Peptides against a protein of PDB entry 8YR4. Designs and how they scored, part 15

Target 1, 309 residues: chain A of PDB entry 8YR4
Amino acid sequence: PRGSPALQLVVLICLGLMGLERALNVLVPIFYRNIVNLLTEKAPWNSLAWTVTSYVFLKFLQGGGTGSTGFVSNLRTFLWIRVQQFTSRRVELLIFSHLHELSLRWHLGRRTGEVLRIADRGTSSVTGLLSYLVFNVIPTLADIIIGIIYFSMFFNAWFGLIVFLCMSLYLTLTIVVTEWRTKFRRAMNTQENATRARAVDSLLNFETVKYYNAESYEVERYREAIIKYQGLEWKSSASLVLLNQTQNLVIGLGLLAGSLLCAYFVTEQKLQVGDYVLFGTYIIQLYMPLNWFGTYYRMIQTNFIDMEN

## One batch from the design tools (peptide; aimed at target 1 N244 Q247 N291 R298)

Design b1_p11_8 (made by RFdiffusion4)
Pose (drawn by RFdiffusion4):
Structure b1_p11_8 (pose): chain A 309 residues (1-309), chain P 11 residues (1-11)
Amino acid sequence: as target 1 above (309 residues)
Amino acid sequence: FPVTEEVDFPD
């Protein structure tokens, strides 16, 4: 924010809260491993109670689920509401002030609905692009790298390879499948618009009664158009199911390999009992934000082209 | 293991 000083402080607080969320993401599974290790060795009730309370408090600060739930990141959403309102207002006012100074030939040439749709979509695009990228893409790519470092240095060497290969395959397959699916989605959207147009035309022109008893003909053409649309929709949704399945298979293979190796190492007195639940929890924690990357890829591309317009 | 699906957002 160029103008106001009160908002730069809020931006800095938001970035600090994002860092704190990354620290909590690292910290919570460690406390879960400490609790399990203390539990397996018959520890007194005092230290166990205090450690349990601390773990619960950390789980509360971190998202109880999917990271969009914790007290942190919600304070962030609140402050970001206050900040993103300023950018939205400024961009809308700049567009509106520019549209009122163009010459007459320009206004006589283009329609109003298209010009206004471009402006609205632009403002939304800038806002969404800032939110999606800064607060949902970079933090996840940072979580993956932090996890790789933690497992490769503080846990063992092989688990770094396991996490690296799993996440690399996940990202590659997600992008690859997403482009294909986008082609299918566009093909389906065009027909949906054509079907709506046919229905609107048949409703507006109550001449069907005059030039024939052509109610049946208008109904049949509508049915044919609906069938064509449904075929294209089935193709698109089946592609979506395939994407979900391939993502789930990749994560499952990574979990299987990591769990088997951790169990074997625990039986050989190399790792403690808590390291198993540490690996499992951390793998699930990495998986949860990764579920929404094909959508982020599609939205980032669409918003980039819209902002360019 | 929580098997989940991706959420699709509209345009």

Design b1_p11_8_s1 (made by RFdiffusion4, then SolubleMPNN; from b1_p11_8, 4 letters changed)
Fold by OpenDDE base, seed 4:
Structure b1_p11_8_s1 (fold): chain B 309 residues (1-309), chain A 11 residues (1-11)
Amino acid sequence: as target 1 above (309 residues)
Amino acid sequence: FPITTEVVLPD
């Protein structure tokens, strides 16, 4: 943000907290591994108690990953409120100024409520897009890269390859299915708006509808519009279930392949039991934010289209 | 698994 050094410092602190979240995503599984290994080795209670206490503290800072509010994530979200408000206000003022620069013909051809809705959508679109990119998409991609590097360095290169292939396939399928799904969502939203407009027009013409006893006809036309909407809604919802199931299948296959390989290396005494738990825990942590990736991609894509309009 | 709930951002 230009003009406020305080808000620039808050942005830097938020970026630092995001870096800390990435470090916690690596450390929490490592400490959990160490607990399992110490339990397996029947280590002294003092060493175990310190490692468990450290793990619980790190887990408090991390939370449950994306979708669970850890202390660091909550602190980041709290600090970001002021940056979001500054960005929103700046976008609102830019849109409002731009609307005042538009020709009188443009304003006379549009209802004031439509102009306000365009302004609100534009503001929400820009602020949402930036927030999703910075706080969800970039961190998720960073965690994947960090995961591949970690498994390639501290495990066998085969683990890094499995994670790479699984995540690449997951992301690719998520994008492709989300793009395909966007067509159904657009059709649904268009039909929703048309159905709403018909209801509003019928209610605004209430006196005319009463005069002609056309109530049954308007109700039937509205029912037909709802049925058309529900047919498109069903396609949108069914395509979401298909996306989720495809994602779940890719996750399941990646977890299966990596878990079997890890179990095999544990049987060969090349890895410890804690390393099996580490792999499973780390993979689950990578998958939690990835479940939202299709939503974030769609929101980004919608927000870009809404900015072009 | 959190279902990708369409958080319908309020339009």
Scores: peptide ipSAE 0.022, ipTM 0.652, DockQ to the pose 0.374
OpenDDE base, seeds 1, 2, 3, 5: peptide ipSAE 0.021, 0.021, 0.023, 0.021; ipTM 0.647, 0.648, 0.674, 0.658; seed 3 fails the geometry check

Design b1_p11_8_s2 (made by RFdiffusion4, then SolubleMPNN; from b1_p11_8, 3 letters changed)
Fold by OpenDDE base, seed 4:
Structure b1_p11_8_s2 (fold): chain B 309 residues (1-309), chain A 11 residues (1-11)
Amino acid sequence: as target 1 above (309 residues)
Amino acid sequence: FPVTDEVELPD
């Protein structure tokens, strides 16, 4: 943001906190591994107690992943409120200024409520897109890359390959199914707006509907519009379930392959019991943000299309 | 597992 050094510092602090979240995403599984290994080795209580206390502290900072409010994530979100408000206000003022530069013919052809809705959608789209890209998409991709590097360096190269293949397949299927699903959502939203418009028009013409005793006819037309909406809603919801199930299957297969390989290497004494637990914990930790990736991808696509219009 | 709730972006 040009003009406020204080907001620039807040952005840098938020980026630093995002880096800390990435470090915590590696450290939490490592400390959990170390606890399991220390328990297996029957290590002295003092070493175990320090490792457990450190793990719990790191887990408090991390939280349970992107869906759970860790201290670092909460602090980032809190600090970002001022940056978001500044960005929102700037976008809103730019849109408002641009609307005032538009020809009188453009304004006379549009209802004031439609113009305001376009302004609000434009403001929310830009601010939302930037926030989802910076705080959800980029961090999730970074965590995947860090995970591949970590498993390739500290485990056998086979683990890095499993994570790479699993996450690449997951992302590819998420994109493809999300793009396929977007058409159903657009059709649903269009039919919702049409159903709402019919209800509003019927209610605004209430006197005319009463005069002609056309209440049953308007109710039947509204019912037909609802049935058509529900048919599109069902396709949207069913496609979401299919996405989630496909995602769950890919992660399940990756978890199975990697867990079997971990178990095998533990039996060969090449890995410790804690390494098995680390792999499972790390994959589940990568999975939690990825559940939302399809939503973020759709939001990004929608917001880009809404910015082109 | 958090279902990918369609967090409707506020329209």
Scores: peptide ipSAE 0.022, ipTM 0.669, DockQ to the pose 0.370
OpenDDE base, seeds 1, 2, 3, 5: peptide ipSAE 0.021, 0.020, 0.023, 0.023; ipTM 0.668, 0.657, 0.678, 0.671; seeds 1, 3, 5 fail the geometry check

Design b1_p11_8_s3 (made by RFdiffusion4, then SolubleMPNN; from b1_p11_8, 6 letters changed)
Fold by OpenDDE base, seed 3:
Structure b1_p11_8_s3 (fold): chain B 309 residues (1-309), chain A 11 residues (1-11)
Amino acid sequence: as target 1 above (309 residues)
Amino acid sequence: LPITDEIELPD
């Protein structure tokens, strides 16, 4: 936001909080490892209690691993409200100014209510897209990179390679399957809109339908439209289950390979029992936000197409 | 693990 130094400071604070979330995503598994090691070594209660208390505090700051419910994320979201409002208002004013520059012919061909709806959709689309990119997509990619670096440096290059291959395959398959399923979703939405339009037209023409005693015919046509919709909905939903199952399989294979390698290195006394727990915890933590990656990718694509039109 | 619920894009 170029005009307000206060809002620029809030953006910098939000970026700092995002950096803190990335640090918490590394620290929480490390502290959990340390608890497991201290329990294994039968360490004195004072050291254990301090480490557990520190872990719980860090976990409170991080939240449930999705980042979305932690204190730091909530604080970021709270501070970002003013930035979002400023951005939304700026986009809305730019769209409104552009609408006033459009020819009288463009305005005469469109109802004022449709123009407002297009402006509101455009504003919400842009602001939503930016929020998802900045707060979900970029941080998730950063966490993956940080994870690869961490495992490569502190475990072994093999762990970094497993995480890299697993996450790269996961992202690639998520994109490919999401693009494939977008066809079914678009067909579903088009048929939903057509089914809704038919219902509205039938109800608006109620007098005409009643005059011709055509109620049974309109109901049957509506039923056929619903059945056609449900056939497309089933394809959309089944494709989503297939996506989720594919994602789960890829993460399962990565978790299996890495967990077996960890277990092997623990048996060779190269790693501690806590390091096995760290790996599993960290992989699950990386996986949680990745579930939504297909949704974010689709949203990004839709919003780009809607901005080009 | 939360199933990837499709966030309904506001149409």
Scores: peptide ipSAE 0.027, ipTM 0.712, DockQ to the pose 0.413
OpenDDE base, seeds 1, 2, 4, 5: peptide ipSAE 0.025, 0.026, 0.023, 0.023; ipTM 0.696, 0.702, 0.689, 0.688; seeds 1, 4 fail the geometry check

Design b1_p11_8_s4 (made by RFdiffusion4, then SolubleMPNN; from b1_p11_8, 4 letters changed)
Fold by OpenDDE base, seed 2:
Structure b1_p11_8_s4 (fold): chain B 309 residues (1-309), chain A 11 residues (1-11)
Amino acid sequence: as target 1 above (309 residues)
Amino acid sequence: FPITEEIELPD
């Protein structure tokens, strides 16, 4: 943010916290591995208790439980509120200034409520897109790259290859299936808008409908429109289930291949039991943010289309 | 497992 050194410092702190989240994503599985190894070796209670306490503290900083955000993520989100407000206000003022530069003919052809709605949508689209890119998409891609490097350096190169192939296939199929789904979603939204418009038109013409005793006819036409909508909604929802199941299958195959290979190397005494647990926990940890990747991709695509209009 | 709740962006 130009003009506020305090907000520039907050941005740098937020970037530092994002780096810390990436480090935690590697450290948490390592500490969990170490606990499993110490338990297997029947290590002294003092060493085990220290490692468990350290793991729980790191896990509190990371988060990643069902619905729980970590302390570092919450602190980043809290600090970012002022930066988001500054960015939003800057975009709003730029749009507002641009609207005042437009010709009188443009203003006379539009209702004030439509102009404000365009301004609000434009601001929301830009600020939303930036937030999703910076806080969700880029960190997720970074975590995948860090994971591939980690498994390639500290495990056999075959583990790095399995993670690379699994994540690349997951991302590719997520994009391709999401693009394929977009046609069903657009058809659903178009039919929803048409069904709403028909209901509004029927209600605005209420006196005419009453005059002709046409209530049963309007209800039947509305029912037919709902049935047509539900047929498109089913296609949208079924395509989402297919996406989720495809994603689950890819992760399941990657987890199977890597877990079998890890179990084999543990049997050959090349890896420890904790390394088997590390692999499983790390893959699940990479999978959790990826569930949202299709949603982020769609939101990015929608926001780009809305910015071009 | 968070089902990808398609956060319906309000239109």
Scores: peptide ipSAE 0.023, ipTM 0.672, DockQ to the pose 0.338
OpenDDE base, seeds 1, 3, 4, 5: peptide ipSAE 0.023, 0.025, 0.023, 0.023; ipTM 0.675, 0.701, 0.676, 0.668; seed 3 fails the geometry check

## One batch from the design tools (peptide; aimed at target 1 L240 Q247 T295)

Design b1_p12_1 (made by RFdiffusion4)
Pose (drawn by RFdiffusion4):
Structure b1_p12_1 (pose): chain A 309 residues (1-309), chain P 12 residues (1-12)
Amino acid sequence: as target 1 above (309 residues)
Amino acid sequence: PAPEVQPASLPP
């Protein structure tokens, strides 16, 4: 924010809260391991109670689910509401002030609905791009790297390889399948617009009664158009199911390999009982934000083209 | 077009 000083402080607080969320993401599974290790060795009730309370508090600060739930990141959403309002207002006012100074030939040439749709979509695009990228993409690519480092240095060497291969395959397959699905989606959207246009045309022209008893003909054409649309929709949604299944398979294979190796190492007295639940929890924690990357890829590309317009 | 979101799931 160029103008106001009160908002730069809020931006810095938001970035600090994002860092704190990354620290909590690392910290909570460690406390879960400590609790399990203390529990298996018959520890007194005092230290167990205090450690349990601390773990619960950390789970409260971190998102109880999917990371969009914690007290942190919600304070962030509140402050970001206050900040993103300023950018939205500024961009809208700049567009509106520019549209009122263009010459007459320009206004006589283009329609109003198209020009206004471009402006609205542009403002939304800039806002969404800032929010999606800064607060949802880079934090997850940072979580993956932090996890790789933690497992490769403080846990063992092989688990770094396991996490690296799993996440690399996940991202690659997600992008590859997403481009194909986008092609299918566009193909379906065009027909949906054509079906709506046919229905609007048949409704507006109540001449069907005059030039024939052509109610049945208008109904038949509408049914044919609906069938065509449904075929394209089935293709698109089946592609979505395939994407979900391939992502789930990749995570499952990674979890299976990591769990088997951890169990074997625990039986050989190399790792403690808590390391199993540490690995499991952390793998699930990595998986939860990764569930929405094909959507982010699609929205980032669309918003980039819209901002360019 | 209507917005669309990818479903979330968990591995077995």

Design b1_p12_1_s1 (made by RFdiffusion4, then SolubleMPNN; from b1_p12_1, 5 letters changed)
Fold by OpenDDE base, seed 1:
Structure b1_p12_1_s1 (fold): chain B 309 residues (1-309), chain A 12 residues (1-12)
Amino acid sequence: as target 1 above (309 residues)
Amino acid sequence: PPPEFDPSFLPP
C-alpha cells in the first residue's frame, strides 16, 4: 500500500506469519511422531507430559483442517482486515471516479437486467444451500454422538466426559457468539445496501452532476459512505476472528486434557500406543467440520428470518 | 477462517 508506512509494516508482519505457518506445518507432525516414540519406549512421565504440552501448544498455533483456525492464521486475518479495506476503498473510488468520466451513452446502454440476474442466482443458491447444510450438519452431530458413545464404551468413561464437555462448550459458545455477531452483520449489510443505492442514484443523475461540475463532491460523499461501511465491516470481520479463536481455544483445551489423560493411561499400560493415535486423529476429524458450524447456524437463522418476512 | 459462505457467492 503506497502512502501508509503503518500498513506496509502490517503487510510485512502478515508475510512473516505466513512463514511461521509453514514452519508449524512441519514441526507439528515431528512432535506427534516424537510422542508416539516416547510412548513406545515407555519414557518417564515428565518428559512425555512436556512433549505432549508442547505439541498441543504448537497445534493451537497451527490450527487444523481446511482454512486453519489456528492462532497464527487468526492473527494474520485480523491484521489483514485494514489492508484489505484500504485496497478495496482505493479500487472502489477509482472505479467510481472513472464511471463519472465516461460518456452518457455508456450509462444509458447498461441494461438494468444484469442486477436482476444477481438476485435470481441468490434464490436458487438458498435451496442448494439448505440441502448442503442438512447433509453436513446432521453427519457432524452424528459423528460427535458416535464419538462420545465410542469413547465411553471402549475407553475409560473420563474420555467420553471430556469429549462431551468439550463439544457441548464448543457448540454453546458457537451459538452465543454467532447470535452476538449477527447484529454486526445486519448493520453491515444495511449500510452496504445504502452505499450501493447512493452510488446508483449519483450515476443515474450523471447529467446533473456533470452540468454543475460536482464530480468531486459526489466522490467525497461516496468516500464518506465507504468509511462508514468499513467501520461496520471491521466489527463483523473482527467478531469472526474472535469466534474462530474461541473455537480453537476450546478444542485446544479438550485436546490437551484428553491427550494428557491418554498418555497417562498408556504409561500405566491400561491403553495401547494405537489408542493414543486413535484419540488424536478422531478429535482432529471432529474439529474439521466443526469450523463451519457457526456458518451453518447463521445460514439457518438467516433463512428462518427471511421466511418469516 | 472458514469463508463465511456469503450465500450470494455460491455458484449455481
Scores: peptide ipSAE 0.027, ipTM 0.634, DockQ to the pose 0.088
OpenDDE base, seeds 2, 3, 4, 5: peptide ipSAE 0.019, 0.024, 0.019, 0.022; ipTM 0.645, 0.642, 0.626, 0.641; seeds 2, 4 fail the geometry check

Design b1_p12_1_s2 (made by RFdiffusion4, then SolubleMPNN; from b1_p12_1 with V5F Q6D A8S)
Fold by OpenDDE base, seed 3:
Structure b1_p12_1_s2 (fold): chain B 309 residues (1-309), chain A 12 residues (1-12)
Amino acid sequence: as target 1 above (309 residues)
Amino acid sequence: PAPEFDPSSLPP
């Protein structure tokens, strides 16, 4: 937003709020650890009550750890509306200006409604892609890096290594399986559009179908198209289940390895019981946004392809 | 794993 200092300030505030979300993702597990340690030590009620109240307040600011339901995230989203509208309008005006610079031959070959739809899709794709990159992908990667650093500094280096390996494996498998799945989804969408078009054409030509008594033939052709669609839909849905199960297995292995190691260090009195709870809580918080990473990756990839067309 | 909710459930 180069032309409005007010919008630049809003962007800086939103970036500050994003930094605060990252800090909350570290602080919430720490405060939860401290509660568990204070409960274990049978600490005085005043210290416990203050720590619990502080934890609940931080948890209200963070929300569910998804980065979408907390007060800070809601405030960020609210402030960002004006920036998004400004960016959208600027992209739309740039596309519109570019369309007016295109040759008359290009315009004569296309319907005005198609041109407007291309412009709207282009604007939506750019703004959507930017929003997903800035608010979902980059923060998730930042949280992973912060997590690795935190566990490497405050825990043994083995914990940082486990988090690094698990997150790297999770991201890699998510990308690879999502790319593989995208093929089935594209085939499904193409067949859905073809099946829908055939149904519309048959209904628009109802008089012709009735004149030839071809109703049974059109129904059978539609049935065959549905069966073909459902075969592709099943592959898409089954591939989604496989992705989700693969993600669960990676999470489960990471949680198992880290939890066993943490339990071992607690038995050796190198860590406290609260540190076990911290590890589990922190790992779950890191994985919660990662559940959507395959969706974000696919949307980014789709929006890139839609911008090239 | 959150089901890949329909992109309709992603914040716009």
Scores: peptide ipSAE 0.028, ipTM 0.674, DockQ to the pose 0.106
OpenDDE base, seeds 1, 2, 4, 5: peptide ipSAE 0.027, 0.027, 0.025, 0.023; ipTM 0.664, 0.658, 0.646, 0.650; seed 4 fails the geometry check

Design b1_p12_1_s3 (made by RFdiffusion4, then SolubleMPNN; from b1_p12_1, 4 letters changed)
Fold by OpenDDE base, seed 2:
Structure b1_p12_1_s3 (fold): chain B 309 residues (1-309), chain A 12 residues (1-12)
Amino acid sequence: as target 1 above (309 residues)
Amino acid sequence: PAPEFDPSFLPP
């Protein structure tokens, strides 16, 4: 934010907190591993209690797997409110100034309520897009890269390869299936708008419908439009279930391959029991943000299309 | 299940 050194400092603090979240995403599984190893070794209570207390504190800072529920994420979100308000106000004022520079003919052809709705949608689209990119998409990609590096350095290179292949396949299939699904979503939205328009037109012409006793005919036409909508809604919903199931299968296969390989190395005494637990917990931790990736991708695409029009 | 939250449901 140009002009406020205080808001620039808040941005730097928020970036520092985002870095801390990435560190917590590595440390929490490590401390959980250490607890399992200490329990297996029947370590003295003082060492175990300190490690458990440290783990619980780190887990409180990280949150319950959706990065949005942790203390660090909540603090970041709280500090970001003023930055978001400044950015939103700046975009709103730029759009408003641009609207005032437009020709009188453009303003006479549009209702004032439509112009304000375009300005509000434009502001919300730009500010929403930036927030999703900075706080959800980029951190999720960073966590995947950090995970691949961690498993490649501290485990066998085969674990890094499994995580890389699993996450790459997950992201690729998420994009491809989401793009394939977008046609069903568009068809559903178009039919929803057509069904709403028909209902509004029938209600605006209420006197004419009453005059011709055409109420049963209008109800049947509306029913046919609803049935057509529900057929498209079913395709949209079924395609979402297919996406979610495909994502679940990819993660399940990656978890299976990596867990079997980890179990094998534990039987050969090359890894400890805690390393098996670390792998499972780390993969689940990477999976939780990825569940939203298809939603973020769709929102990014929609916002780009809405900005080009 | 990733809820297809309506694009109007900004996660908080």
Scores: peptide ipSAE 0.027, ipTM 0.656, DockQ to the pose 0.122
OpenDDE base, seeds 1, 3, 4, 5: peptide ipSAE 0.027, 0.027, 0.020, 0.024; ipTM 0.661, 0.651, 0.632, 0.627; seed 4 fails the geometry check

Design b1_p12_1_s4 (made by RFdiffusion4, then SolubleMPNN; from b1_p12_1, 5 letters changed)
Fold by OpenDDE base, seed 1:
Structure b1_p12_1_s4 (fold): chain B 309 residues (1-309), chain A 12 residues (1-12)
Amino acid sequence: as target 1 above (309 residues)
Amino acid sequence: EAPEFDPSFLPP
């Protein structure tokens, strides 16, 4: 970004965080292998507990899988919001200014019908989206229930309790934070529509704006509307980062408690090394689809409100 | 996958 040294520093920090994510992707599997080896060698509890705690801390920083909601990824996304907003605003103002420099024939030749075709694609996507949500939400809830039953029957009842408490807290916080963030999203969407309407009205009155040489005044009014929109967009995007970080923290605490308990029972020869691997892989598999649960809840809630209107 | 991608913006 030319003109802001602060935003240039933020870009450099984000590039550094991307490098750290690549290092974590190598370190996490190495620490996991080391835990399996220490369990096989019947290493002393203090060394094992330290290695497990270090692994879970690194896993908290990394997050889970592709598009991870890890701490480093969330920090990168949070810092990138202002860089994206600066770039978007610059492009929008350049396009808007250029549209006011174009000939009247170009404005009259644009059929209003292209804007309607974007609306029709939205409605057909809702029915396909509802089916997609049902086919993803139900299996995810089933996998959680099956997991609780499996760990309660084949492991010690304490494992089933940890998974139950972790998933119940995760779902509850996901709902509460998603309902809270819905207020910011609605305010953002309302201001987006108002900003778009203002731009359309200014371009429809192009002849009048040109007659009074008021192009600079209309660009300034559009800039003010974009700044107001970006203030609401920042609240929406920052609330999403907060949701993802809260989810990551809850799963991290569940993984820590369960992994320490597994490691202890393997040390006591009540469980096998394979059972520790199974627990860790199963929790990671549950975590991957749960990242989208807040999005699914929001979509269901929006569709219900749109059906009541 | 980060829940940042509003799947409502995925074209069918």
Scores: peptide ipSAE 0.031, ipTM 0.649, DockQ to the pose 0.090
OpenDDE base, seeds 2, 3, 4, 5: peptide ipSAE 0.023, 0.023, 0.023, 0.018; ipTM 0.669, 0.649, 0.666, 0.631; seed 5 fails the geometry check

Design b1_p12_2 (made by RFdiffusion4)
Pose (drawn by RFdiffusion4):
Structure b1_p12_2 (pose): chain A 309 residues (1-309), chain P 12 residues (1-12)
Amino acid sequence: as target 1 above (309 residues)
Amino acid sequence: AERTEMTEALEA
């Protein structure tokens, strides 16, 4: 925010809260491992109660689910509401002030609905791009790297390889499948617009009664168009199911390899009982934000082209 | 099912 000083402070607080969320993401599974280790060794009730209370408090600060739930990141959403309102207003006003100064030939040439759709989509694109990228993409790529470092240094050497390979395969397969699915989606959207146009045309022209008893003909053409649309929709949705399945398979293989290796190491007195639940919880924690990357890839590309327009 | 529906809704 160029103008106001009160908003730069809010931006800095939001970035600090993002850092704190990353720290909590690292901390909470460690406390879960400490609780389980204390529980297995018959510890007195005092230290167990205090540690349990602390773990519960940390789980409350971190998202109880999917990270979009915690007290942190919600304070962030609140402050970001206040900040993103300023950018939205500024961009809309700049577009509106520029559209009123162009010459007449320009306005006589182009329609109004198309020009206004471009402007609205542009403002939404800048806002969404800022939000998606800064608050949902970079934090997750940071979480993956932090996890790789923690497992490779403080846990063992092989688990770094396990996490690295799993996440690399997950990202690569997600992008590869997403481009194909985008092609299918566009193919389906064009036909959906054509079907709507046919239905609107048949409704507007109540001449079907005049030039024939052609109600059946208008109904038949509509059915054919619906069938074509449904075929394209089935193709697109089946592609979506395949993407989900491949992502789930990759995470599952990573979890299986890590759990087997951790169990074997625990039986050989190399790792403690809590390290098993640490690995499991952390793998699930990494998986949860990764569920929404094909959508982020698509929205980032679309918003980039829209902002360019 | 729910994940598929949410994906389709967001991309809409």

